# Peptides against a protein of PDB entry 4HTP: the designs that were tried, part 18

Target 1, 231 residues: chain A of PDB entry 4HTP
Amino acid sequence: SQTVASHVPFADLCSTLERIQKSKGRAEKIRHFREFLDSWRKFHDALHKNHKDVTDSFYPAMRLILPQLERERMAYGIKETMLAKLYIELLNLPRDGKDALKLLNYRTPTGTHGDAGDFAMIAYFVLKPRCLQKGSLTIQQVNDLLDSIASNNSAKRKDLIKKSLLQLITQSSALEQKWLIRMIIKDLKLGVSQQTIFSVFHNDAAELHNVTTDLEKVCRQLHDPSVGLSD

## One batch from the design tools (peptide; aimed at target 1 V8 F36 S39 K42)

Design b2_p13_8_s4 (made by RFdiffusion4, then SolubleMPNN; from b2_p13_8, 7 letters changed)
Fold by OpenDDE base, seed 2:
Structure b2_p13_8_s4 (fold): chain B 231 residues (1-231), chain A 13 residues (1-13)
Amino acid sequence: as target 1 above (231 residues)
Amino acid sequence: MNKNLEELVKKLE
């Protein structure tokens, strides 16, 4: 069955996240998220116009926006050091070169950027001049690849983990990779709380999540913002 | 509304 996530470019989500991060005020951050969400819901209605009782929901996006609440996937087993080494290899960076060292020593950068401890930002600047300008992955494809990584981590198949990571990297822009890294590490640094995200999504979302701890159920049951839990 | 998604919605309507 078709899903909204199969049609939405991952780049669109990343662009939204970037806008949220850059926004100074809470209201502006909320606006950007709301705009993305509203567009998603409209697309859902159009896509599923002739289909009843679909299980499709905002879940594919929500689980990337709130990756710390992921319960379906097991752990990725990926740390910043692994990504650093992968990028050094993939980009053929000199091991003793400036960019390689920045990635490996991301906690103590020597550069002018105040990005100490933020591996994703450091990676972004290394990747920016070296990566595609536009990615080709949908949100569904990103989730499929992340599922693969988690599954293969559980199975201790490091080769397949690398394969999926390479597919993610080679089909993503620098900006998309910045956010992908943050999703994997589970720290988006949006400057907006989980509660705020839930509140914008649906008035009852925080409550339902507190009870079920099931993000998919939250997204599915509260897909319509006008229909509450008690309705 | 996200401009990219708006365009996608229009294609489906």
Scores: peptide ipSAE 0.037, ipTM 0.755, DockQ to the pose 0.881
OpenDDE base, seeds 1, 3, 4, 5: peptide ipSAE 0.035, 0.034, 0.036, 0.014; ipTM 0.700, 0.699, 0.747, 0.443

## One batch from the design tools (peptide; aimed at target 1 T16)

Design b2_p14_1 (made by RFdiffusion4)
Pose (drawn by RFdiffusion4):
Structure b2_p14_1 (pose): chain A 221 residues (1-106, 117-231), chain P 14 residues (1-14)
Amino acid sequence: SQTVASHVPFADLCSTLERIQKSKGRAEKIRHFREFLDSWRKFHDALHKNHKDVTDSFYPAMRLILPQLERERMAYGIKETMLAKLYIELLNLPRDGKDALKLLNYGDFAMIAYFVLKPRCLQKGSLTIQQVNDLLDSIASNNSAKRKDLIKKSLLQLITQSSALEQKWLIRMIIKDLKLGVSQQTIFSVFHNDAAELHNVTTDLEKVCRQLHDPSVGLSD
Amino acid sequence: SFEEYFDEKIAELE
């Protein structure tokens, strides 16, 4: 019943992605990712130490790291133009104000929102990766159910409980373009030698994370 | 760091 994702602050995923994006070279981008992946695996073993048929995996994090491969969740129905309106309303921004104009007159949207949010209020987030996933699930379902009000509420929960950095990365996760500077092939190859292959045949990100959880155990086994 | 956070959480579990 328990998951690694319920124990990991979304902030730690975000700080990892930030350092990855900031790194100039491939080797350094891989290093930052590998450290998070390796810690996730060590904690997985400690958490599920004496457990039976464990289905937990790196999937809750991997689906945020490779969001373009997201298939379980339906479309979010979220446009950058409506996030601008949501922030103007939420932050009580005067429309003639400098910050409101930056959002309205839209180095992607996530960065503009980052610069707007950075000097403001909350500096330390509270959400875990699991809670972020649960809320993204509600947003996708409510888009399918044509409930734009419930989408606003869920997105408001995500936004108000998160730091500027988490919000920058959450926006990118929703738009599905992280701009990390490291390819999907590279990310799969760091995770597992066989991961790129398994994804080609299955197009199934959770299956790949679960089946190839152990890096020393290949597809042949 | 997150590595230190994981180490602390593993120690708590042990």

Design b2_p14_1_s1 (made by RFdiffusion4, then SolubleMPNN; from b2_p14_1, 6 letters changed)
Fold by OpenDDE base, seed 2:
Structure b2_p14_1_s1 (fold): chain B 231 residues (1-231), chain A 14 residues (1-14)
Amino acid sequence: as target 1 above (231 residues)
Amino acid sequence: SFVERVEELIKELE
């Protein structure tokens, strides 16, 4: 079945997240999120114009924006060190070279950007001159690959985990990979709270999530901002 | 971007 997530490029989510992160004020951060959300809802209405009782919702995007609240997908089993090693291999970086050392020693300041401790930012600068300028993945495809990683982690299929990671990496820009890493590590550093994201999504979102701890349920039940929990 | 093109994308669905 058709989903909004199958039509929205992952790059567009990442660019929205980048705008949110770069915005200094709360109001500006909220504006960027709201614009993306409103566009999503508008597209949803058009896509499902002739279909009633669809299960499609903002959930595919929301679970990437609030990865700490993910409960459907099992653990990835991926840490920064694993990603560092993967990038060194994939990019054929000399192990004793500057860029490899930056990735491996991401907690120690080695550069001029002051990104110590933020692996995603360190990776971004290493990737920027080496990877695609524009990715090709949709939000749905990203979620499918992440599902694969989680499932294969549970099954202890390391080869298949690597395969899915390589697909993600090779089809993503440096900016997209920066955000993908943060989604996997579950720290987006947006500068807005979970409560703010929920409040923009729906007035009752925080309450429903507090009761259910089910992000998909929140997104489905509160898809329409004009329909409340008591309705 | 998706936000900028949403109106055009909707028209393509018609």
Scores: peptide ipSAE 0.506, ipTM 0.951, DockQ to the pose 0.882; fails the geometry check
OpenDDE base, seeds 1, 3, 4, 5: peptide ipSAE 0.488, 0.500, 0.501, 0.496; ipTM 0.947, 0.949, 0.949, 0.949; seeds 1, 3, 4, 5 fail the geometry check

Design b2_p14_1_s2 (made by RFdiffusion4, then SolubleMPNN; from b2_p14_1, 6 letters changed)
Fold by OpenDDE base, seed 5:
Formats: sequence, C-alpha cells, structure tokens
Structure b2_p14_1_s2 (fold): chain B 231 residues (1-231), chain A 14 residues (1-14)
Amino acid sequence: as target 1 above (231 residues)
Amino acid sequence: SFVERFQKLIEELE
C-alpha cells in the first residue's frame, strides 16, 4: 500500500530538523515543525482521498524525530567508534590523518567549532567536502534500512549490518548523515522537548503516549488534530 | 522548499 513516507525525501525531514536546531526560540522551533507536519497531513489527505481507514500516519517521521521512544525495532548495536572506523574505511582516510583522528577522538576536539562530544557534527565537517550534495532516500527507505540494521544486529549478521550502513551513507548528503547519526545514537539535540513535539502534533498526544507508550498508536489514533481521544 | 515539493506531489495526484 502507498504511504506518505514513500514519497517524502529524507532530505526534507533533515532540512526541517536543521532549521529547528538553528532556531533560537521555542516559537520558531515550533513553527518549523508545524510546517512540516501540516504539509505531511495535507499530502496524506490527497494520497488517501479515496481510501478510508488507512493505517498510514505520521509515525515513519515521528519515530525518527523521537528516536528515544522507538519500541518497534530492536537496538542497532552501533556506537560512534564503529561509525568512525567505517567512515575512515569508506572515505579512505589516512589512519594518522587529521580527519581520521577527529572522528576517533570526537570527545576531545581541537577545533574552534565547539562540537565537543558531538560525533554527528564532527562527521558532518569531514563528510561535507566528500559526499553527495543531495541524497536520494525517502523516509520509508531510511526506515527500511534502519529496520534491516536492527534485525541483523539481533541476528549477529555484521556483514549485513555493514551493507545497510553503506547503503545509507552512499545515498545521503553530509547534512542527512549528520541527522541519521543522531537518529541512530538517539539524540537529536533539537532544543525542543518531547512534550512540545507531542503538543504540536495533537493536544491529546502526550496523554495517549503516557498510557500506551506506543508511538505508532499515538500517530494513528490522533492523526487528525481536530479529532480528540474522547471522540 | 519542502512545502513547494509537497504541493507538487499533491498536484500530481489530482
């Protein structure tokens, strides 16, 4: 069946997240999220105009925005050190070179950017001059690849994990990879709370999530902002 | 912008 996520570029989510992160005030952060959400809902209505009671919802995006609340897929088994080594290999970086050392020693950066401890930002600057300017993945494809990683981690298939990671990396821009890394590590650093995200999504979202702890159920049941939990 | 891209996608469905 058709889903909104199969049509929306992952780049559009990442650009929204970037705008949110760069925004100084809560109101501006909310505006950027709301614009993306509203566009998603409008497209959903058009896509499913002749189909009632579809299971499609904002969930594919929401689970990437709030990765700490992920309950469907298992752990990735991926840490910053693993990603560092992968990038060094993939980009053919000299082992004793500046960029390789930046990735490996991301906790103690010597640069002026003040990105201490943020591996995703370190990776971004290394990747920016070396990777695609525009990615080609949809939100659905990203989620499919992340599902594959989690499944293969559970199955102890390291070769297949690497395969999926390489597919993600080679089809993503530096900016997309920055956010992908943060999604995998489960820390987006948006500067806006979970409560705020839920409140913007739906007035009853926080309450329903507190009871069910099921992010998909929240997105599905509260897809329409005008229809409440009690309706 | 992504808004324009979404709008284009909607128009393609009509």
Scores: peptide ipSAE 0.367, ipTM 0.913, DockQ to the pose 0.969
OpenDDE base, seeds 1, 2, 3, 4: peptide ipSAE 0.356, 0.335, 0.326, 0.351; ipTM 0.910, 0.906, 0.902, 0.909

Design b2_p14_1_s3 (made by RFdiffusion4, then SolubleMPNN; from b2_p14_1, 8 letters changed)
Fold by OpenDDE base, seed 2:
Structure b2_p14_1_s3 (fold): chain B 231 residues (1-231), chain A 14 residues (1-14)
Amino acid sequence: as target 1 above (231 residues)
Amino acid sequence: SFVDRVEELIKQLE
């Protein structure tokens, strides 16, 4: 079935997140999120103009924006150390080299950027001169790969986990990987609260989520900003 | 970006 997520490049979500993070004011942060959301809803209406009662919603994007609220897929079983080792292998970095050590010792980096404790930023600077400029994955494809990782983690299939991670990494720019890492680690550092994201999405979103803890249900039931919970 | 191209993308669906 056709979904909005199958048409939206993951790169565009990451660019939106980057704009949100770089914005200093709350209003500007909200504007960037709103513009992306409004575009999504507009595209949804066009894509599904001849089909009623579709299950498609903003959920594929929302679950990446609020990864700490993910309840559908199981845990990834991925930590920063695993990613560091993977990057060292993938990029063929010398084990005792500067970049390898930066990734492994991300909590206390000696670099000039002051990114202590932020593995995603450290990885970004290592990846920037080495990765492709534009990724090829859609939001749907990213979610499919993340589903695969979670499923295989549950099944203790480490080889398949690595395969999916490699696919994510090799098909993503440095910027996309920065955000992907933050999604996996479940800390986006956007500078806006969960409540703000929900408030922009729908006036009743926070309430519905507080009751159901079901992010997909929130996105589906409150897809139309003009239709409330009591309607 | 998707935001910038959404109108064009919609036209492509027609």
Scores: peptide ipSAE 0.476, ipTM 0.945, DockQ to the pose 0.880
OpenDDE base, seeds 1, 3, 4, 5: peptide ipSAE 0.452, 0.472, 0.473, 0.470; ipTM 0.939, 0.943, 0.943, 0.943; seeds 1, 3, 4, 5 fail the geometry check

Design b2_p14_1_s4 (made by RFdiffusion4, then SolubleMPNN; from b2_p14_1, 6 letters changed)
Fold by OpenDDE base, seed 1:
Structure b2_p14_1_s4 (fold): chain B 231 residues (1-231), chain A 14 residues (1-14)
Amino acid sequence: as target 1 above (231 residues)
Amino acid sequence: SFVERFKKLIEELE
């Protein structure tokens, strides 16, 4: 079945997240999230205009925005050090070179940027001059690849994990990869709380999540902001 | 922009 996520470029989510992160005020951060959410809901209504009982929801995006609440897929088994080594290999970086060392020693980088401890930002600057200007992945495709990684991690298929990671990396811009890394590591650094995200999504979202701990149920049951839990 | 792209997608569906 067709989903909104299959039509939405991952780049659009990343751009939204970037705007949220760069915004200093809570209100501005909320505005950017709301714009994305509203557009998603409008597209959903158009896409499913003639279809009843669809299970499609904001869940594909929400699980990337709140990756720490992911319960459907298992652990990726990916850490910063693994990604560093992968990038060094993929980009053919000299192992003793400045960029390779930045990736490996991301917690105490030497340089002008105050990005100490933020692997995704360090990776971004290494990737920026070397990667595609625009990615080609949809949100659905990103989730499919992440599902593959989690599944193969559970099965201890390291080669297949690497394959899926390479697909993600080679089809993504530097900016998209920055956010993808943060999604995998489960720390987006948006500057807005989980509670705020839920509150913007639906007035009853936080409550329903507290009870069910099921992000998909939250997104599905509270898809319409005008329909509450008691309705 | 994202909003513009979505509007276009919606229009294509109608």
Scores: peptide ipSAE 0.364, ipTM 0.912, DockQ to the pose 0.975
OpenDDE base, seeds 2, 3, 4, 5: peptide ipSAE 0.351, 0.267, 0.279, 0.274; ipTM 0.908, 0.880, 0.887, 0.884

Design b2_p14_2 (made by RFdiffusion4)
Pose (drawn by RFdiffusion4):
Structure b2_p14_2 (pose): chain A 221 residues (1-106, 117-231), chain P 14 residues (1-14)
Amino acid sequence: SQTVASHVPFADLCSTLERIQKSKGRAEKIRHFREFLDSWRKFHDALHKNHKDVTDSFYPAMRLILPQLERERMAYGIKETMLAKLYIELLNLPRDGKDALKLLNYGDFAMIAYFVLKPRCLQKGSLTIQQVNDLLDSIASNNSAKRKDLIKKSLLQLITQSSALEQKWLIRMIIKDLKLGVSQQTIFSVFHNDAAELHNVTTDLEKVCRQLHDPSVGLSD
Amino acid sequence: SPSEEMLDELLDEL
């Protein structure tokens, strides 16, 4: 019943992605990612130490790291133009004000929102990766259920409980373009030698994470 | 590293 994702602050995923994006070289981008992946694996073993048929995996994090491969969640129905309106309303921004104009007159949207949010209020987030996933699930379902009000509420929960950095990365997760500077093939190859292959045949991100959880155990086994 | 620090905290809590 328990998951690694319930124990990992979304902030740690975000700080990892930030350092990846910031790194100039491939080797350094891989290093930052590998450290998070390796810690996730060590904590997985400690958490599920004496457990039986464990289905937990790196999927809750991997689906955020490779969001363009997201298939379980339906479309979010979220446009950058409406996030601008949501922030103007939420932050009580005067429309003639400098920050409101930056959002309205839209180095992607996530960065603009980052610069707007950085000097404000909350500096340390509280959400875990699991809670972020649960809320993204509610947003996708409510888009399918045509409930724009419940989408606003769920997105408000995500935004108000998160730091500027988390929000920058959350926006990018929703738009599905992280701009990390490291390819999907590279990310899969760091995770597991066989991961790129398994994804080609299955188009199933959770299956790949679960089946290839152990890096020393290949597809042939 | 930040990941090592995160892991240590998680293991202490566990």

Design b2_p14_2_s1 (made by RFdiffusion4, then SolubleMPNN; from b2_p14_2, 7 letters changed)
Fold by OpenDDE base, seed 1:
Structure b2_p14_2_s1 (fold): chain B 231 residues (1-231), chain A 14 residues (1-14)
Amino acid sequence: as target 1 above (231 residues)
Amino acid sequence: SAADELLEKLLKEL
């Protein structure tokens, strides 16, 4: 079945997240999220204009924006140290080199950018001169790869986890990888609360989530901002 | 907006 997520580039979500992060005010952060959401809904309507009762929703994007609320996908089993080692290997970084040490010692302040403790930002600067300028993955493909990682983690298939990670990395820009890392680690650092994200999505979203704890259900039932829970 | 540009691009692909 056709989904919005199968058409939306992951880069577009990442660009939106980057705009949100860079915005200083709450109102501006909300605006960027709202614009992405509105475009998603409009595309949904166009994509599904001849189909009623579709299960497609904002869920594929929402679960990446609010990864801490993920309940369908099991744990990735991925830590920053694992990613650091993977990048060192993949990029053939000298183990005693500055970039390798930055990745491994990401918690230690280096004084250059104030990115201490934010592995994703450190990775971004290491990746920027070395990776693709534009990624090729859709939101659906990213979710598929993340599903694979979680499934293989459960099955203790480390080789397959690495394979999926390599696919994510090699098909993503530095900016996309920055956000992907944050999604995996489940800390986006957007500067907006979960409540704010829900409130922008739908007035009843927070309430429904509090009751169901089902992010997909929230996204499906409250897809239309004009239709409330009581309707 | 960037979102509008995305929408336009995506709609052309439909």
Scores: peptide ipSAE 0.025, ipTM 0.633, DockQ to the pose 0.882
OpenDDE base, seeds 2, 3, 4, 5: peptide ipSAE 0.023, 0.022, 0.008, 0.009; ipTM 0.625, 0.614, 0.447, 0.463

Design b2_p14_2_s2 (made by RFdiffusion4, then SolubleMPNN; from b2_p14_2, 7 letters changed)
Fold by OpenDDE base, seed 3:
Structure b2_p14_2_s2 (fold): chain B 231 residues (1-231), chain A 14 residues (1-14)
Amino acid sequence: as target 1 above (231 residues)
Amino acid sequence: SHSDELLKKLLEKL
């Protein structure tokens, strides 16, 4: 079946997240998120104009924006050190070279950017001169690959985990990989709270999530901002 | 706006 997520480029989500992160004020951060959400809802209405009672919702995007609330997908089993080693191998970086050492020692302050402790930012600067300028993945495809990683982690199939990671990496820009890393590590550093994200999505979203702890149910049940919990 | 541009791009895929 057709979904909004199968049409939305992952690049557009990442560009939105980048704008949110760069915005200093709460109001500007909210505006960027609201604009993306409104576009999603309007496209949903157009896509499903002749189809009633679809299960499609904002859930595919929401679970990437609030990855710490993920309950459907099991643990990835991926940490910064694993990603560092993978990038060194994939990019054929000299092990004793500057860029390899930056990735491996990401917690140690290095030079001019002040990005110590933020692996995703360190990776971004290493990847920027080496990766595609524009990625090719949709939000649906990203979630499918992340599902594969989690499933294969549970099954202890390290070779298949690597395969899915390589597909994500080779089909993504440096900026998209920065955000993908943060989604996997479950820390986006947006500068806006979970409560604010829920509040912008729907007035009753925080309450429903507190009761159900089910992010998909929140997104489906409260898809229409004009329809409340008590309706 | 960025929102309007995204929506326009998405609608062209229908």
Scores: peptide ipSAE 0.469, ipTM 0.937, DockQ to the pose 0.824
OpenDDE base, seeds 1, 2, 4, 5: peptide ipSAE 0.434, 0.450, 0.448, 0.465; ipTM 0.929, 0.934, 0.932, 0.937

Design b2_p14_2_s3 (made by RFdiffusion4, then SolubleMPNN; from b2_p14_2, 7 letters changed)
Fold by OpenDDE base, seed 4:
Structure b2_p14_2_s3 (fold): chain B 231 residues (1-231), chain A 14 residues (1-14)
Amino acid sequence: as target 1 above (231 residues)
Amino acid sequence: SEADELLEKLLKEL
């Protein structure tokens, strides 16, 4: 069945996340998230106008925005060191070169931008001059690849993990990869709390999540902001 | 809004 996530470019989510991160105030951060969510809901209504009983929801996006709440897919088994090595290989970076060392020693302050300890930001600057400007992946495709990574990690299929990572990397801009990395390591650094994200999504979202710990259920049951849990 | 513009683009692809 068609899903909103199958149509929404991953780039659109990343652009939204970038705006949220760059926003200084809570209100502005909320606005950017709300705008994305509202657009998603409108698209959902249009996509499913002839279908009343759909299970499609904001879940494909929400699980990328709140990756620490992921319960459907197992652990990726991917750390910054693995990604660093992969990028060094993929980009053919000299192992003793500046960029390779930045990736490997991402915890050490190397520049004026205060990006120490944020591997995704370090990777972004290495990737920016080397990667395509526009990605081609949808949110659904990203989730499919992440599912593949988790499954192959569970199966200890390292080569297949690498294959899926390469697909993600080669089809993503530097900005998209920055956010993808943060999703994988489960730290988006948005500067907005989980509770705030839930509150914007639906008034009852935090409560339902606290009881169920099921992010998909939260997104599906509360996809309409006008329909509450008690309704 | 930018989000609305993106939505309109997506709707044209349906």
Scores: peptide ipSAE 0.046, ipTM 0.703, DockQ to the pose 0.839
OpenDDE base, seeds 1, 2, 3, 5: peptide ipSAE 0.029, 0.025, 0.026, 0.009; ipTM 0.676, 0.674, 0.592, 0.437; seed 1 fails the geometry check

Design b2_p14_2_s4 (made by RFdiffusion4, then SolubleMPNN; from b2_p14_2, 5 letters changed)
Fold by OpenDDE base, seed 3:
Structure b2_p14_2_s4 (fold): chain B 231 residues (1-231), chain A 14 residues (1-14)
Amino acid sequence: as target 1 above (231 residues)
Amino acid sequence: SESEELLERLLKEL
């Protein structure tokens, strides 16, 4: 069945997240998230115009925006050091070179950007001159690849984990990879709280999540902002 | 907005 996530480019989610991160005020951050969400809901209504009983919801995007609340897929088994080594190999970076050392020693302040401790930002600057300008993945495809990584981690299939990671990397821009890394590490650094994200999504979202701890259920039951928990 | 432009582009594909 067709889903909204199968049509929305991952690049558009990343651009929204980038705008949220760069915004200084809470109001501007909320505006960018609301605009993306409203567009998603409008497209949902158009896509499913002739099908009223669908399970499709904002869940595919929400689980990437709030990755620390993920409960469906198991642990990826991926840390910054693993990604650093993978990038050094994939980009054929000299092991003693400046860029390889930046990735491996990402916690140590290096250069003028003040990005110490943020591996995703360090990776972005290494990738920017080396990667394609526009990615080709949809939100659904990103989630499918992340599901594959989690499943193969559980099965201890390291070679298949690497294969899925390579697909993500080779089909993504530097900006998309910055956000993908943050999703995998489960720290987006948006500067907006989980409660704010839920409040913008639906007035009852925080309450339903506190009771169920089920992000998909929250997105499905509260898909319509005008329909509450008591309805 | 960029999100509105995305929506318009996606709607034209349907």
Scores: peptide ipSAE 0.253, ipTM 0.863, DockQ to the pose 0.889
OpenDDE base, seeds 1, 2, 4, 5: peptide ipSAE 0.075, 0.205, 0.105, 0.227; ipTM 0.774, 0.844, 0.793, 0.851

Design b2_p14_3 (made by RFdiffusion4)
Pose (drawn by RFdiffusion4):
Structure b2_p14_3 (pose): chain A 221 residues (1-106, 117-231), chain P 14 residues (1-14)
Amino acid sequence: SQTVASHVPFADLCSTLERIQKSKGRAEKIRHFREFLDSWRKFHDALHKNHKDVTDSFYPAMRLILPQLERERMAYGIKETMLAKLYIELLNLPRDGKDALKLLNYGDFAMIAYFVLKPRCLQKGSLTIQQVNDLLDSIASNNSAKRKDLIKKSLLQLITQSSALEQKWLIRMIIKDLKLGVSQQTIFSVFHNDAAELHNVTTDLEKVCRQLHDPSVGLSD
Amino acid sequence: SFEEFFEEKIEELE
């Protein structure tokens, strides 16, 4: 019943992605990712130490790291133009004000929102990776259910409980373009030698994370 | 930073 994702601050995933994006070279981008992946695996063993048929995996984090491969969640129905309106309303931004104009007259949207949010209020987030996933699930379902009001509420939960950095990365997760500077092939290859292959056949991110959870155990076994 | 968080959480579990 328990999950690694319920114990990991979304902030730690975000700080990892930030350092990845910030790194100039491939080797350094891989290093930052590998450290988070390796810690996730060590904690997985400690958490599920004496457990039986464990289905937990790196999937809750991997689906955020490779969001373009997201298949389980339907479309979010979220446009950058409506996030601008959501922030103007939420932050009580005067429309003639400098910050409101930056959002309205839209180095992607996530960065503009980052610069707007950085000097403001909350500096430390509170959400875990699991809670972020649960809320993204509610947003996708409410888009399918044509409930734009419940989408606003769920997104408001995500935004108001998160730091500027988390919000920058959450926006990119929703738009599905992280701009990390490291390819999907590279990310799969760091995770597992066989991961790129398994994903080609299955097109199933959770299956790949679960089946190839152990890096020393290959597809042949 | 997060590596220390994980180490501390593993120690608590042990």

Design b2_p14_3_s1 (made by RFdiffusion4, then SolubleMPNN; from b2_p14_3, 5 letters changed)
Fold by OpenDDE base, seed 5:
Structure b2_p14_3_s1 (fold): chain B 231 residues (1-231), chain A 14 residues (1-14)
Amino acid sequence: as target 1 above (231 residues)
Amino acid sequence: SFVERVEKLIEELE
């Protein structure tokens, strides 16, 4: 069965997240999220116009936007230090070089950008001149790879974890990797609350999530913004 | 933009 997520480039989600992060006001942040959501719903309606009772929903995107609420996927077992080492290896960075040291010592203020403590931003600047300008992954493919990482972490298959990470990295732009890292470490730094995201998605979303703690159920049951919990 | 891409994808489905 086809899903909206299988048709939406991961780059489009990342561009939306970037716009939200760069927006100064709450209203502007909400506007960017709403535009993405509305477009997603329109595509859903077109894709599934001849299909009844589909299970497809906004969940594939929502679980990346609110990664701290993930309950289906187990822990990745990935830390910033592991990613740093992986990037040093993959990019063939000199171990004593400036960029390698930036990645390894990401918590130490070294530059004028004020990015100390934000590994994803440091990685972005290292990656920008070295990686693809445009990624090739869909939201579905990103989720599949993240599922693989979590599964292999549980199975203690470090080699397979590395393979999936390499696939993510080599098929993603610097901007996409910035957001991917933030999704993995579960801190997007959007400047908008979980409550706001839910309120924009559906008026009853926060309530349903509070009761069920099931993000997929929230996305499925409240897919239509005009249909409430009591309907 | 994502909006433009979705519109194009919808047109391709129709």
Scores: peptide ipSAE 0.396, ipTM 0.890, DockQ to the pose 0.958
OpenDDE base, seeds 1, 2, 3, 4: peptide ipSAE 0.269, 0.325, 0.393, 0.285; ipTM 0.861, 0.870, 0.890, 0.869

